# Designs tried in a protein design run: peptides against a protein of PDB entry 6J07. Part 24

Target 1, 107 residues: chain A of PDB entry 6J07
Amino acid sequence: GQRGWFCGSVSQDLRQFWVAEGGTISDPRAADFLFSCDASHPDTLRIYQSLDYIEDNATVFHAYYLSAVANAKIKNSVALGHFILPPACLQKEIRRKIGSFIWEQDQ

## One batch from the design tools (peptide; aimed at target 1 F33 L80)

Design b2_p21_1_s1 (made by RFdiffusion4, then SolubleMPNN; from b2_p21_1, 9 letters changed)
Fold by OpenDDE base, seed 1:
Structure b2_p21_1_s1 (fold): chain B 107 residues (1-107), chain A 21 residues (1-21)
Amino acid sequence: as target 1 above (107 residues)
Amino acid sequence: SARRRAVRRAAEQGLSLADLP
């Protein structure tokens, strides 16, 4: 099974989709997948400040990935790597290099 | 976590979640 954690910024619909697809919801320490829709949300900030994240043993993904998967015709057509959600302090520089994030393009 | 590191590496290689163990 795939264990996921969800920031409070993530809608119930996306959480339900995760469970419907066979995932389980766990605490951040046990979860393999960490989902958030807001790098500035207190829940997400706690992840970024955690020892696991600082030691590069955690990755936060934007929950919009799940929406993209739900809307995709082919299950494996959505690249998870495009949805890595970095801390806010790095996002500006990243946008300068690769452009706007995918989850921002539909906003 | 070795699993989390593997997930990140796979993600960086362009894989989807469905492709991951």
Scores: peptide ipSAE 0.550, ipTM 0.920, DockQ to the pose 0.666
OpenDDE base, seeds 2, 3, 4, 5: peptide ipSAE 0.545, 0.547, 0.544, 0.545; ipTM 0.919, 0.919, 0.919, 0.919

Design b2_p21_1_s2 (made by RFdiffusion4, then SolubleMPNN; from b2_p21_1, 7 letters changed)
Fold by OpenDDE base, seed 3:
Structure b2_p21_1_s2 (fold): chain B 107 residues (1-107), chain A 21 residues (1-21)
Amino acid sequence: as target 1 above (107 residues)
Amino acid sequence: SERRRRVREAALAGKSIADLP
């Protein structure tokens, strides 16, 4: 199974979709996938400050990935890497280099 | 963890969660 953790910033609909697709919801330490819609949310900030994240053993993904998958005709047509959610302090530089994030384009 | 390493690796390779083993 695929275990996911969700920041409080993630809607219940996206959480339900995750479960409907066979995923389970767990605490961030056990989760394989960490989802958030807000890099500045306290829940997400705790992830960024965690030892796992500092040691590059954690990746936060924007939960909009799940929305994109839900709306896609083919599930594997949505690249997970496009939804890596870095800390807010890094986002500005990333935008300079690769442009706006997907979740910002759709909002 | 090894699992999270594979997730990140797959993500950077352009894969979807559906493609993960």
Scores: peptide ipSAE 0.695, ipTM 0.947, DockQ to the pose 0.636
OpenDDE base, seeds 1, 2, 4, 5: peptide ipSAE 0.694, 0.693, 0.694, 0.694; ipTM 0.948, 0.947, 0.947, 0.948

Design b2_p21_1_s3 (made by RFdiffusion4, then SolubleMPNN; from b2_p21_1, 9 letters changed)
Fold by OpenDDE base, seed 4:
Structure b2_p21_1_s3 (fold): chain B 107 residues (1-107), chain A 21 residues (1-21)
Amino acid sequence: as target 1 above (107 residues)
Amino acid sequence: SARRRAVREAAAAGKGIHDLP
């Protein structure tokens, strides 16, 4: 089983999709997957400030990944790595190197 | 955790959640 935590910025629809696909929802410390739609949301900021994240034992993913999976013909055709959500302070430099994030392109 | 490392490894390898145990 896969345990996920969701920032308050994530819609209920995406949370429901996660559960429908067999996932469970847990607190950030227990979760295997941390989902957010906003790196600046207080919930997500608390993750970035946590010891787990500081020690590189946590990764935040943009919840748009779940939307992409839901809309894909083949669920495993969506690369999870493209949906890593870094802190806002790093995003500008990342965009400079690899371009805009996928979740920004569809907006 | 080992699980989180596996997630990160899968992400780096271009895999999705469904590729994980």
Scores: peptide ipSAE 0.568, ipTM 0.923, DockQ to the pose 0.658
OpenDDE base, seeds 1, 2, 3, 5: peptide ipSAE 0.568, 0.567, 0.568, 0.564; ipTM 0.923, 0.923, 0.923, 0.923

Design b2_p21_1_s4 (made by RFdiffusion4, then SolubleMPNN; from b2_p21_1, 8 letters changed)
Fold by OpenDDE base, seed 3:
Structure b2_p21_1_s4 (fold): chain B 107 residues (1-107), chain A 21 residues (1-21)
Amino acid sequence: as target 1 above (107 residues)
Amino acid sequence: SARRRAVREAARAGLSIADLP
């Protein structure tokens, strides 16, 4: 199964959707998918500061991905890569290159 | 882990979680 960790910034509804779709919720060290809605949330900051992340062994995704999947007609029509959530300090440069993040467009 | 790296590469390739085993 798919193991996910959720920042405290993620709503219970999205967590429940993850579980309903067959996912499990675990601690960040065990999780394959790390979800957050706020790069500045203390939970997410701890991820960015972890050795796993520093060593390029972790990726944080914006939990809005799950909302997009829930609303999509086709389950695999939403690209996970569009929802990579980088540290806040990098987001300005990324927006300069690729435009506003998809979760910002829909909010 | 290898699994996390695979997830990242799959994401960059435009895949959805539903596409992953």
Scores: peptide ipSAE 0.570, ipTM 0.929, DockQ to the pose 0.671
OpenDDE base, seeds 1, 2, 4, 5: peptide ipSAE 0.568, 0.563, 0.570, 0.563; ipTM 0.929, 0.928, 0.930, 0.929

Design b2_p21_2 (made by RFdiffusion4)
Pose (drawn by RFdiffusion4):
Structure b2_p21_2 (pose): chain A 107 residues (1-107), chain P 21 residues (1-21)
Amino acid sequence: as target 1 above (107 residues)
Amino acid sequence: ELPTFDFPDEVKEKAEEIALS
C-alpha cells in the first residue's frame, strides 16, 4: 500500500510509472508519498507550509526518484534520502555548503 | 543527471522514516 500525490509540475511519465508499479498504488490528496519536480511556486508549497511539514510529518521527494527506480533493476536500491526536495529558498545554500572545500566552510 | 542531494546520513534516515511511517 503506497499512496502518493504529485504536484502539477511533474512529468506525466513519472505519474504513469507510479500508477504502473509499486505497492498498491493510489494518489489522494494526503497520501503516503509526496512527489514533485519543483519547489518554487507550485502546489508543493502547500506541503512546505502545512503543519505536517512543520511537525516532521511530511517530506517532499523529487519525483525523479521514480525515474531512478524505473532505470534500476526493479525496486531495489535507490534510497529515498537522495531525492529529498527541500524548499527552493534553501537550495542555493544547501548546494554551496555541500560543494564548498574544507578550507572554506563559510557560514 | 538526476537532481539529487548528498545530505548527512541522519537527515536521509529521518526523511525515510517519515515517508515509510

Design b2_p21_2_s1 (made by RFdiffusion4, then SolubleMPNN; from b2_p21_2, 7 letters changed)
Fold by OpenDDE base, seed 3:
Structure b2_p21_2_s1 (fold): chain B 107 residues (1-107), chain A 21 residues (1-21)
Amino acid sequence: as target 1 above (107 residues)
Amino acid sequence: PLPTLDLPEEVQKKAEEIALK
């Protein structure tokens, strides 16, 4: 599916890119992909608090993925798996184990 | 070229590391 939900933290430009690439925008429950730029944004927090997420049936991705795709010479060279956005409470531990997130490296 | 969760094994492994799964 190509249905995406976007946190309010995601710019309109990235949303427009998603649509331009053939995606549609939907509510979180119907979305195939959940995008956010801020794990602490209220919209994203509601996702993390949802039953679907708690039951490990949902994944939030950092919307920087879309920016990376848009700017990549080869669009399919960008791996979505590197853009999983975990809850803020887990990020410090993750950084200690595997290093900084990819979207932080370009900041 | 929209995102897909059908990732290569190597990338999937990295995703699991990030997710602590």
Scores: peptide ipSAE 0.039, ipTM 0.603, DockQ to the pose 0.124
OpenDDE base, seeds 1, 2, 4, 5: peptide ipSAE 0.034, 0.033, 0.027, 0.032; ipTM 0.618, 0.616, 0.613, 0.616

Design b2_p21_2_s2 (made by RFdiffusion4, then SolubleMPNN; from b2_p21_2 with E1P F5Y D9E E13K S21K)
Fold by OpenDDE base, seed 4:
Structure b2_p21_2_s2 (fold): chain B 107 residues (1-107), chain A 21 residues (1-21)
Amino acid sequence: as target 1 above (107 residues)
Amino acid sequence: PLPTYDFPEEVKKKAEEIALK
């Protein structure tokens, strides 16, 4: 599917890119992809607290993925898996084990 | 292009850990 939900932390430019590439925007319950730029944003926190997320039926991705795709020089060089956005309480542990998140590296 | 679920092995493992918490 191509249905995406966007946290309020995501810029309109990235939302427009999603639509321009053929995606649609929906509520989080109907969305195939959930995008956020801030794990602490109230919109994203509500996702983490939802039953779908708790039951591992939802994944939040950092919207920087879309920016990386838009600017990629090599097709298929951007791995969506590198853009999983976990709750803030888990991020420190993840950084210790697999390093800094990709959206933090080029900041 | 729109996203595809492409997960490196290390990310898959970590995602599993997240799911278990």
Scores: peptide ipSAE 0.064, ipTM 0.609, DockQ to the pose 0.131
OpenDDE base, seeds 1, 2, 3, 5: peptide ipSAE 0.027, 0.057, 0.057, 0.058; ipTM 0.502, 0.606, 0.600, 0.606

Design b2_p21_2_s3 (made by RFdiffusion4, then SolubleMPNN; from b2_p21_2, 6 letters changed)
Fold by OpenDDE base, seed 3:
Structure b2_p21_2_s3 (fold): chain B 107 residues (1-107), chain A 21 residues (1-21)
Amino acid sequence: as target 1 above (107 residues)
Amino acid sequence: PLPTYDFPEEIKEKAEKIALK
């Protein structure tokens, strides 16, 4: 599907881009994609604390993905998987093993 | 067009750690 939920940390520009590309905005339970720019934002924390998330039925992506898509010469060159946004408690360990997140490199 | 799920091989390890939540 093309239903997206957006944390309050996501700019209106990115949200509008989603809609302009044919997406719709929905609540987290109905969303196909969950976007956030801040793992510590209360909206995102509620996702991480939800039963759907702890049971691995939900994934949060960094909304910078949409910016990357908007600016990409080849839209398909931007992989959504690169933009998985983990809870803050896991980020340090992930950075230690994998390195900085892609949105941290570009910003 | 809008995105689809795409998890390249290079981020598999990252995804594995995320699954430890």
Scores: peptide ipSAE 0.060, ipTM 0.665, DockQ to the pose 0.105
OpenDDE base, seeds 1, 2, 4, 5: peptide ipSAE 0.039, 0.035, 0.041, 0.046; ipTM 0.608, 0.617, 0.546, 0.649

Design b2_p21_2_s4 (made by RFdiffusion4, then SolubleMPNN; from b2_p21_2, 6 letters changed)
Fold by OpenDDE base, seed 5:
Structure b2_p21_2_s4 (fold): chain B 107 residues (1-107), chain A 21 residues (1-21)
Amino acid sequence: as target 1 above (107 residues)
Amino acid sequence: PLPTLDLPEEVKEKAEAIALK
C-alpha cells in the first residue's frame, strides 16, 4: 500500500515528499502508514486510543524517517523499524532496552 | 519511490515487535 496519514505535527515538506514519491494521503482508517513527529500531539493520541491500535492492527512511525530517506545515498539503507513511535508511557522502558531513538540523537 | 512503499506488511509488524521487546 501507498496511503499515508499524517499527524498535524508533520511538516508540509515531508508530506509533499511522500506525494512526490508516489504516495497518497488518506484518513487513519484507510492509511497503510501512519506518520507523526509528536507522541503527545492530540492527533497521535487519538490513534493510540483507537480500537485498531489497541488491537495491534496499527503502527505509528516517526516522520523523520522520510527525511532520512530523502538524504540517503542508498534508499535501502534506512530501516523503517528504527522509527516506530510508541506512546509516551512506553518510551522510557524502550530506551532502557534498545537505546535512544534515532530522532533524538542529533538534538 | 520511497522504500516504505515497497515494504511488505510483515516487515512492519516485525519491526514493531522488535522495538517493543
Scores: peptide ipSAE 0.029, ipTM 0.614, DockQ to the pose 0.126
OpenDDE base, seeds 1, 2, 3, 4: peptide ipSAE 0.027, 0.025, 0.027, 0.027; ipTM 0.619, 0.602, 0.615, 0.613; seed 3 fails the geometry check

Design b2_p21_3 (made by RFdiffusion4)
Pose (drawn by RFdiffusion4):
Structure b2_p21_3 (pose): chain A 107 residues (1-107), chain P 21 residues (1-21)
Amino acid sequence: as target 1 above (107 residues)
Amino acid sequence: EALDEYLERQLELAEELEEKF
């Protein structure tokens, strides 16, 4: 049983794969998986500003997780943690902090 | 520091979701 919803900015291909394969697939408003290909000004904001996100009851995953699974053998591997999709206001700093050298570590 | 704590918490939530499903 895997319920999941997709923001408006998600390729139909990814939605089709979600429908085709997985646990028992359903796509309600709340659901169990929260997928998006965007974090700027799409329906996804409605997750980031929900009390569930504040209370650690919601994590938005990039919908390309489904693309990675579709190009994996079946469903194995492809850990979720690699597809955490943080708010866009954070992404600029997340990339720099990760990509910076050890002699920099600016903060 | 705040970004490391945020990303560590998100990775824990992702592991917990994998264990559930």

Design b2_p21_3_s1 (made by RFdiffusion4, then SolubleMPNN; from b2_p21_3, 7 letters changed)
Fold by OpenDDE base, seed 2:
Structure b2_p21_3_s1 (fold): chain B 107 residues (1-107), chain A 21 residues (1-21)
Amino acid sequence: as target 1 above (107 residues)
Amino acid sequence: DELDEFLEKQLKRAEELEKKF
């Protein structure tokens, strides 16, 4: 099963989609998928400050991924890796390397 | 650099997690 955690910044619609697709919602320590819409949200900040994240054992994804998947004809057409949501302090440099984040383009 | 390493690790994790979808 797919275990996900959701920041409070994520809408109920996206959470419902996750569950509808067979996912379960867990605390961040038990979850494999961590979703957020706001790198500055306190919930997300707590993830970034966790040992799991600091030790590179966790990844936060922008929840817009779920919206993209929901609207995609082919699931594999949406790459999860494009939706990595890094801490705010890294985003500027990442934009310089990779370009604007997808969720910034589509929203 | 450190950021590149970060991105590589995160992308690798994303790839592995995506297999669970």
Scores: peptide ipSAE 0.666, ipTM 0.934, DockQ to the pose 0.517
OpenDDE base, seeds 1, 3, 4, 5: peptide ipSAE 0.661, 0.664, 0.664, 0.664; ipTM 0.932, 0.933, 0.933, 0.933

Design b2_p21_3_s2 (made by RFdiffusion4, then SolubleMPNN; from b2_p21_3, 11 letters changed)
Fold by OpenDDE base, seed 5:
Structure b2_p21_3_s2 (fold): chain B 107 residues (1-107), chain A 21 residues (1-21)
Amino acid sequence: as target 1 above (107 residues)
Amino acid sequence: SELDELLEKLKKRAAELEKKY
């Protein structure tokens, strides 16, 4: 099954959607999918500081991905790669290269 | 650049996850 971890910044609704779609919730080390809505949240910061992340074995995704999937006709029409949530220290440079993040565009 | 390499690694990881599930 799909194992996911959720930062405290993620709403209960999105967590429930994950479970409803067949996902399970686990600790960060066991999870394949790491979801957050805030790169500066302490939970997310711990991920960025973890060995798994430093060794390129973990990726944090913005939980808005789940909202996009929920609203999409076809799940595969939503690219997970567009929802990578990088550490705050890298976001300015990334925005310079690719523009605003997808979760920021509807604000 | 290092940033570009990081982004590629992250995108690769995302693609791997999408293939797995």
Scores: peptide ipSAE 0.212, ipTM 0.765, DockQ to the pose 0.525
OpenDDE base, seeds 1, 2, 3, 4: peptide ipSAE 0.211, 0.208, 0.207, 0.093; ipTM 0.766, 0.762, 0.763, 0.645

Design b2_p21_3_s3 (made by RFdiffusion4, then SolubleMPNN; from b2_p21_3, 6 letters changed)
Fold by OpenDDE base, seed 3:
Structure b2_p21_3_s3 (fold): chain B 107 residues (1-107), chain A 21 residues (1-21)
Amino acid sequence: as target 1 above (107 residues)
Amino acid sequence: SELDEYLERQKKLAEELEKKY
């Protein structure tokens, strides 16, 4: 019953993994999980501009979360909260406070 | 700060999702 939305920036492989794990793909308003790989992608920008997001009822996650889950050695070792993808305008300030994002550390 | 509060709210939402599924 996990419903997810995917930005166009997310690879088909990650989408397929989501479905293989029992998830379904839905429109943003119906989805509980919103995945993106690019905060500046037009699809993701529309999420940040939506009422659900503005009213603190939605969170965008970096799709690298799914890759981390797929490769995890220990069950439940991947924390969803570590993969929050904030709007681009906030990212620099966040990096100054907590360091580089997890999806950027493998570069 | 406002940013801290934003992050706390977002993390709370993430935790709720993890509990739900």
Scores: peptide ipSAE 0.623, ipTM 0.927, DockQ to the pose 0.505
OpenDDE base, seeds 1, 2, 4, 5: peptide ipSAE 0.622, 0.622, 0.620, 0.622; ipTM 0.927, 0.926, 0.926, 0.927

Design b2_p21_3_s4 (made by RFdiffusion4, then SolubleMPNN; from b2_p21_3, 8 letters changed)
Fold by OpenDDE base, seed 5:
Structure b2_p21_3_s4 (fold): chain B 107 residues (1-107), chain A 21 residues (1-21)
Amino acid sequence: as target 1 above (107 residues)
Amino acid sequence: SELDELLRRLKELAEELEKKY
């Protein structure tokens, strides 16, 4: 399925793109994909604190993925796995191990 | 450690998602 949940940090443009591509919007528990632009946003923090996330049954993705897909002529050229958004408290050490996140490279 | 497990999980998920989507 293509059910998505969106943090309040995600723009309406990206939400509209999701729907235009055939996606639907749902609550986090029913969603197949969880999108956020801010790991420190209260909405996203609630996801990280949920049992589904703690038990590795949920994954949060940076919504910049949708922007990358929108700009790509071939959707499959954008790897969703590169847009996993981890909790803020771990991001510094993660950058030390794997480098800067894709959504930070144009900054 | 918790960090090591997360990094492992991130790598695993990235590989799985590249194949699926």
Scores: peptide ipSAE 0.065, ipTM 0.619, DockQ to the pose 0.287
OpenDDE base, seeds 1, 2, 3, 4: peptide ipSAE 0.063, 0.059, 0.032, 0.054; ipTM 0.618, 0.610, 0.568, 0.589

Design b2_p21_4 (made by RFdiffusion4)
Pose (drawn by RFdiffusion4):
Structure b2_p21_4 (pose): chain A 107 residues (1-107), chain P 21 residues (1-21)
Amino acid sequence: as target 1 above (107 residues)
Amino acid sequence: STLEEQLAEARTLERELREWV
């Protein structure tokens, strides 16, 4: 049983794969998986500003997780953690902090 | 399950990333 919803800014291909394969597939408002290909001004904001996100009951994953699984053998591997989709207001700094050298570490 | 463990880990990692920034 894997319920999941997609923001408006998600390729139909990815939705089709979700429907085709996985646990028992359903796509309600709340669901168990929260997928998006955007984090700027799409329906995804409705997750980031929910009390569930604040209380650590919601994590948005990039919908390309489904693309990675589709290009994997079946469903194995492809850990979720690699597809954490944080709020866009954080992404600029997340990338710099990760990409910076050890002699920089600016903060 | 392995999926539930991955989801717990992803929530912890997401929180750590927000705190770090």

Design b2_p21_4_s1 (made by RFdiffusion4, then SolubleMPNN; from b2_p21_4, 10 letters changed)
Fold by OpenDDE base, seed 1:
Structure b2_p21_4_s1 (fold): chain B 107 residues (1-107), chain A 21 residues (1-21)
Amino acid sequence: as target 1 above (107 residues)
Amino acid sequence: SELDKQLEEARKLFRKIIEEV
């Protein structure tokens, strides 16, 4: 499906892009894709604290993914997996082992 | 859909990342 939830940290422009590309906006429990620009935003924190997330049934992605898709020169050249937005408590260790996140480099 | 496939792959990747940290 193309049901997306958006944290309040995500701009209206990116939300509109999602809809323009055929997506719909839903509550986080019904959404297939969860977008945020801030792992510390209260909206996103509620996701991380939800049973769905704790039970590995939800994944949060950085909304910069949508910007990357919008600006991509080659279709399907942007991998969603590169934009996983983990809880802040995990980000430090991830950066140490894998490197800086894409949105930190380009945004 | 292609997006659904990417979602699945992303979730698998995240699980691997969590196991490594």
Scores: peptide ipSAE 0.343, ipTM 0.840, DockQ to the pose 0.554
OpenDDE base, seeds 2, 3, 4, 5: peptide ipSAE 0.337, 0.339, 0.338, 0.334; ipTM 0.837, 0.839, 0.838, 0.837

Design b2_p21_4_s2 (made by RFdiffusion4, then SolubleMPNN; from b2_p21_4, 8 letters changed)
Fold by OpenDDE base, seed 1:
Structure b2_p21_4_s2 (fold): chain B 107 residues (1-107), chain A 21 residues (1-21)
Amino acid sequence: as target 1 above (107 residues)
Amino acid sequence: SELERQLEEARKLQREIIESV
């Protein structure tokens, strides 16, 4: 299924897009897809502190993924994996080793 | 679905990223 959770940092437009594409909105424990625009937002921080996340059973994605999908000219040209949103404490090291995040490049 | 497949691949990638840091 396409059960998604959204941090308060995510716009209503992106939430509506998710639903329009066949997704549903659930609480973070029931959701398969977790979206956020801010790793430091209290909603997202609670995810990072959750048992599901600590046990590697959850992944937070930057909601910019949905914008990219909405604007994509080629179907399936947007890879979800490029939008993994790690905790803020890890982002500097990740940028150093892998490069800047895609949502930062397009800002 | 394709999205569910991508989720699975993304979770694998997350593990790799975390382990690399």
Scores: peptide ipSAE 0.540, ipTM 0.913, DockQ to the pose 0.577
OpenDDE base, seeds 2, 3, 4, 5: peptide ipSAE 0.540, 0.540, 0.539, 0.540; ipTM 0.913, 0.913, 0.913, 0.913

Design b2_p21_4_s3 (made by RFdiffusion4, then SolubleMPNN; from b2_p21_4, 8 letters changed)
Fold by OpenDDE base, seed 3:
Structure b2_p21_4_s3 (fold): chain B 107 residues (1-107), chain A 21 residues (1-21)
Amino acid sequence: as target 1 above (107 residues)
Amino acid sequence: SELEKQLEEARKLFREILESV
């Protein structure tokens, strides 16, 4: 499916784009895709603390992915994998290993 | 779907990244 959950940190425009592209919006447990713009937002923190996430059954993505898709000039040129949003506690180590996150570069 | 395939690939990538840190 294409069910998405959105942290309160995500703008209404991006949510509307998701729906316009055929997605639906659901609660976190029912969602296939979890979007956030802030790993420290209470909504996102609740995801990271959930059993689904701890048991590796959930993945959070930065909602900037949707902006990138909306503005893409080449079909399928934006890879979802580049927008994985890990918990803040892991970001430092990840950034050290693979560099700054794409949403940080484009801000 | 293409997005579902991307999700699967993203999850694999994340696991690989986590194993490297």
Scores: peptide ipSAE 0.405, ipTM 0.869, DockQ to the pose 0.547
OpenDDE base, seeds 1, 2, 4, 5: peptide ipSAE 0.403, 0.403, 0.401, 0.402; ipTM 0.869, 0.868, 0.868, 0.867

Design b2_p21_4_s4 (made by RFdiffusion4, then SolubleMPNN; from b2_p21_4, 10 letters changed)
Fold by OpenDDE base, seed 4:
Structure b2_p21_4_s4 (fold): chain B 107 residues (1-107), chain A 21 residues (1-21)
Amino acid sequence: as target 1 above (107 residues)
Amino acid sequence: SELEKQLEAARELFRKIIEEV
């Protein structure tokens, strides 16, 4: 149940952390979790353009989630939902309505 | 699993966000 796909923008360290925590790595069609650090990366763009994504069967998360989990002091203090990585074309509007993304705040 | 539960919650949240955009 922890099949993950990783954009090329994600470091090997974060991929290794995923595996160390019991995850597996698969192609995006088979993956349950899709991770990226760059909504404009070609790998991620292909996800956004896929039928699975367009049909709301896939969600891309910022891989910083994994870093946050790795460094968390309180169990279950990191919510995956805070790390949804929408297409770049939507990010400006989302920031306007909801605020800056969590991975941007920690930079 | 907990992660799968979070995934479902995240997807629901995203759908709501998209509706507001």
Scores: peptide ipSAE 0.283, ipTM 0.812, DockQ to the pose 0.551
OpenDDE base, seeds 1, 2, 3, 5: peptide ipSAE 0.226, 0.276, 0.280, 0.192; ipTM 0.782, 0.808, 0.809, 0.752

Design b2_p21_5 (made by RFdiffusion4)
Pose (drawn by RFdiffusion4):
Structure b2_p21_5 (pose): chain A 107 residues (1-107), chain P 21 residues (1-21)
Amino acid sequence: as target 1 above (107 residues)
Amino acid sequence: SLEEELEEAAALRRELEELVL
């Protein structure tokens, strides 16, 4: 049983794959998986500003997770953690902090 | 296994936010 919803800014291909394969597939408002290909001004904001996100009851994953699984053997591998989709207001700093050299570490 | 991955992803999300804040 894997319930999942998609923001408006998600390729229909990815939705189709979700429907086609996985646990028992359903796509309600709350659901168990929160997928999006955007974090700027789409329906996704409604997750980031929910009490569930604040209380660590919601994590938004990039919908390309489904693309990675579709290009994997079946469902194995492809860990979720690689597809955490943080709020866009954080992404600029997340990339820099990760990409910076050890002699920089600016903060 | 899937639940463990969700827990690990949620912990990682917190670590990433703490890194920035």

Design b2_p21_5_s1 (made by RFdiffusion4, then SolubleMPNN; from b2_p21_5, 9 letters changed)
Fold by OpenDDE base, seed 2:
Parts: structure tokens; sequence; C-alpha cells
Structure b2_p21_5_s1 (fold): chain B 107 residues (1-107), chain A 21 residues (1-21)
């Protein structure tokens, strides 16, 4: 299925796009795709603190992925793996090793 | 497919976290 959860930091437009593309919206425990625009938002922090996340059963993605898909000229040109949103405490070290996140490059 | 992308992303997540922890 294409079940997604959305942090409160994600706009209604992106949520609507998800549904328009065949997705459904569910609570984080039932969702396969977790979207957020803010690793420090309380909603997202609760995900990082959950057993599902700690046990490597959950991945948070930056919701900018949906915007990128919506604007892509080629349908399969956007890779979900490029939009992994790690906890805030790890982002500095990650940027040091692999560069700035893709959603930051266009901002 | 999106399902395949999710599987790949989950693997990438583990690798990404491992390099900084």
Amino acid sequence: as target 1 above (107 residues)
Amino acid sequence: SLAEQLAEARALRRQLLAMVQ
C-alpha cells in the first residue's frame, strides 16, 4: 500500500498531492511513508523516539520529496532515498560527510 | 516502484546513520 503519515510541519498542498497520486493518510504506526519538513517538530520527535524508529522499522523522509516529484519532468527521476530526514542531532555530521541535503539546496 | 524505493531507502538510512554513529 501507499500509506503515509504527515508531520504538522507539512503543508496541506503536499498532503493533497499525496492523496491525488493514490496515497492514503494514516497514523504513523500504520504508515509506510513518514513525511516531515522539520526534524525538530514535536510530531517528528515522537517518531524518532518511538520503538519502531529505534528498531530500524521506520524512516522519516523530508516532504520536499513530494514537491520534487510534482515538478519532475521525468516521472521516475526522483529518488526517495535522497530525502531521508535524520534526527537534528546527526544532521551536522551528515552534512560534513556527504554535503548539504537536497531540500536545503533549493531553499 | 515506490515500494522498491522504500526498501532501498531503508537500507540507505541504516548506512547513513552508521557512518555518523
Scores: peptide ipSAE 0.577, ipTM 0.914, DockQ to the pose 0.557
OpenDDE base, seeds 1, 3, 4, 5: peptide ipSAE 0.576, 0.576, 0.575, 0.572; ipTM 0.915, 0.914, 0.914, 0.913

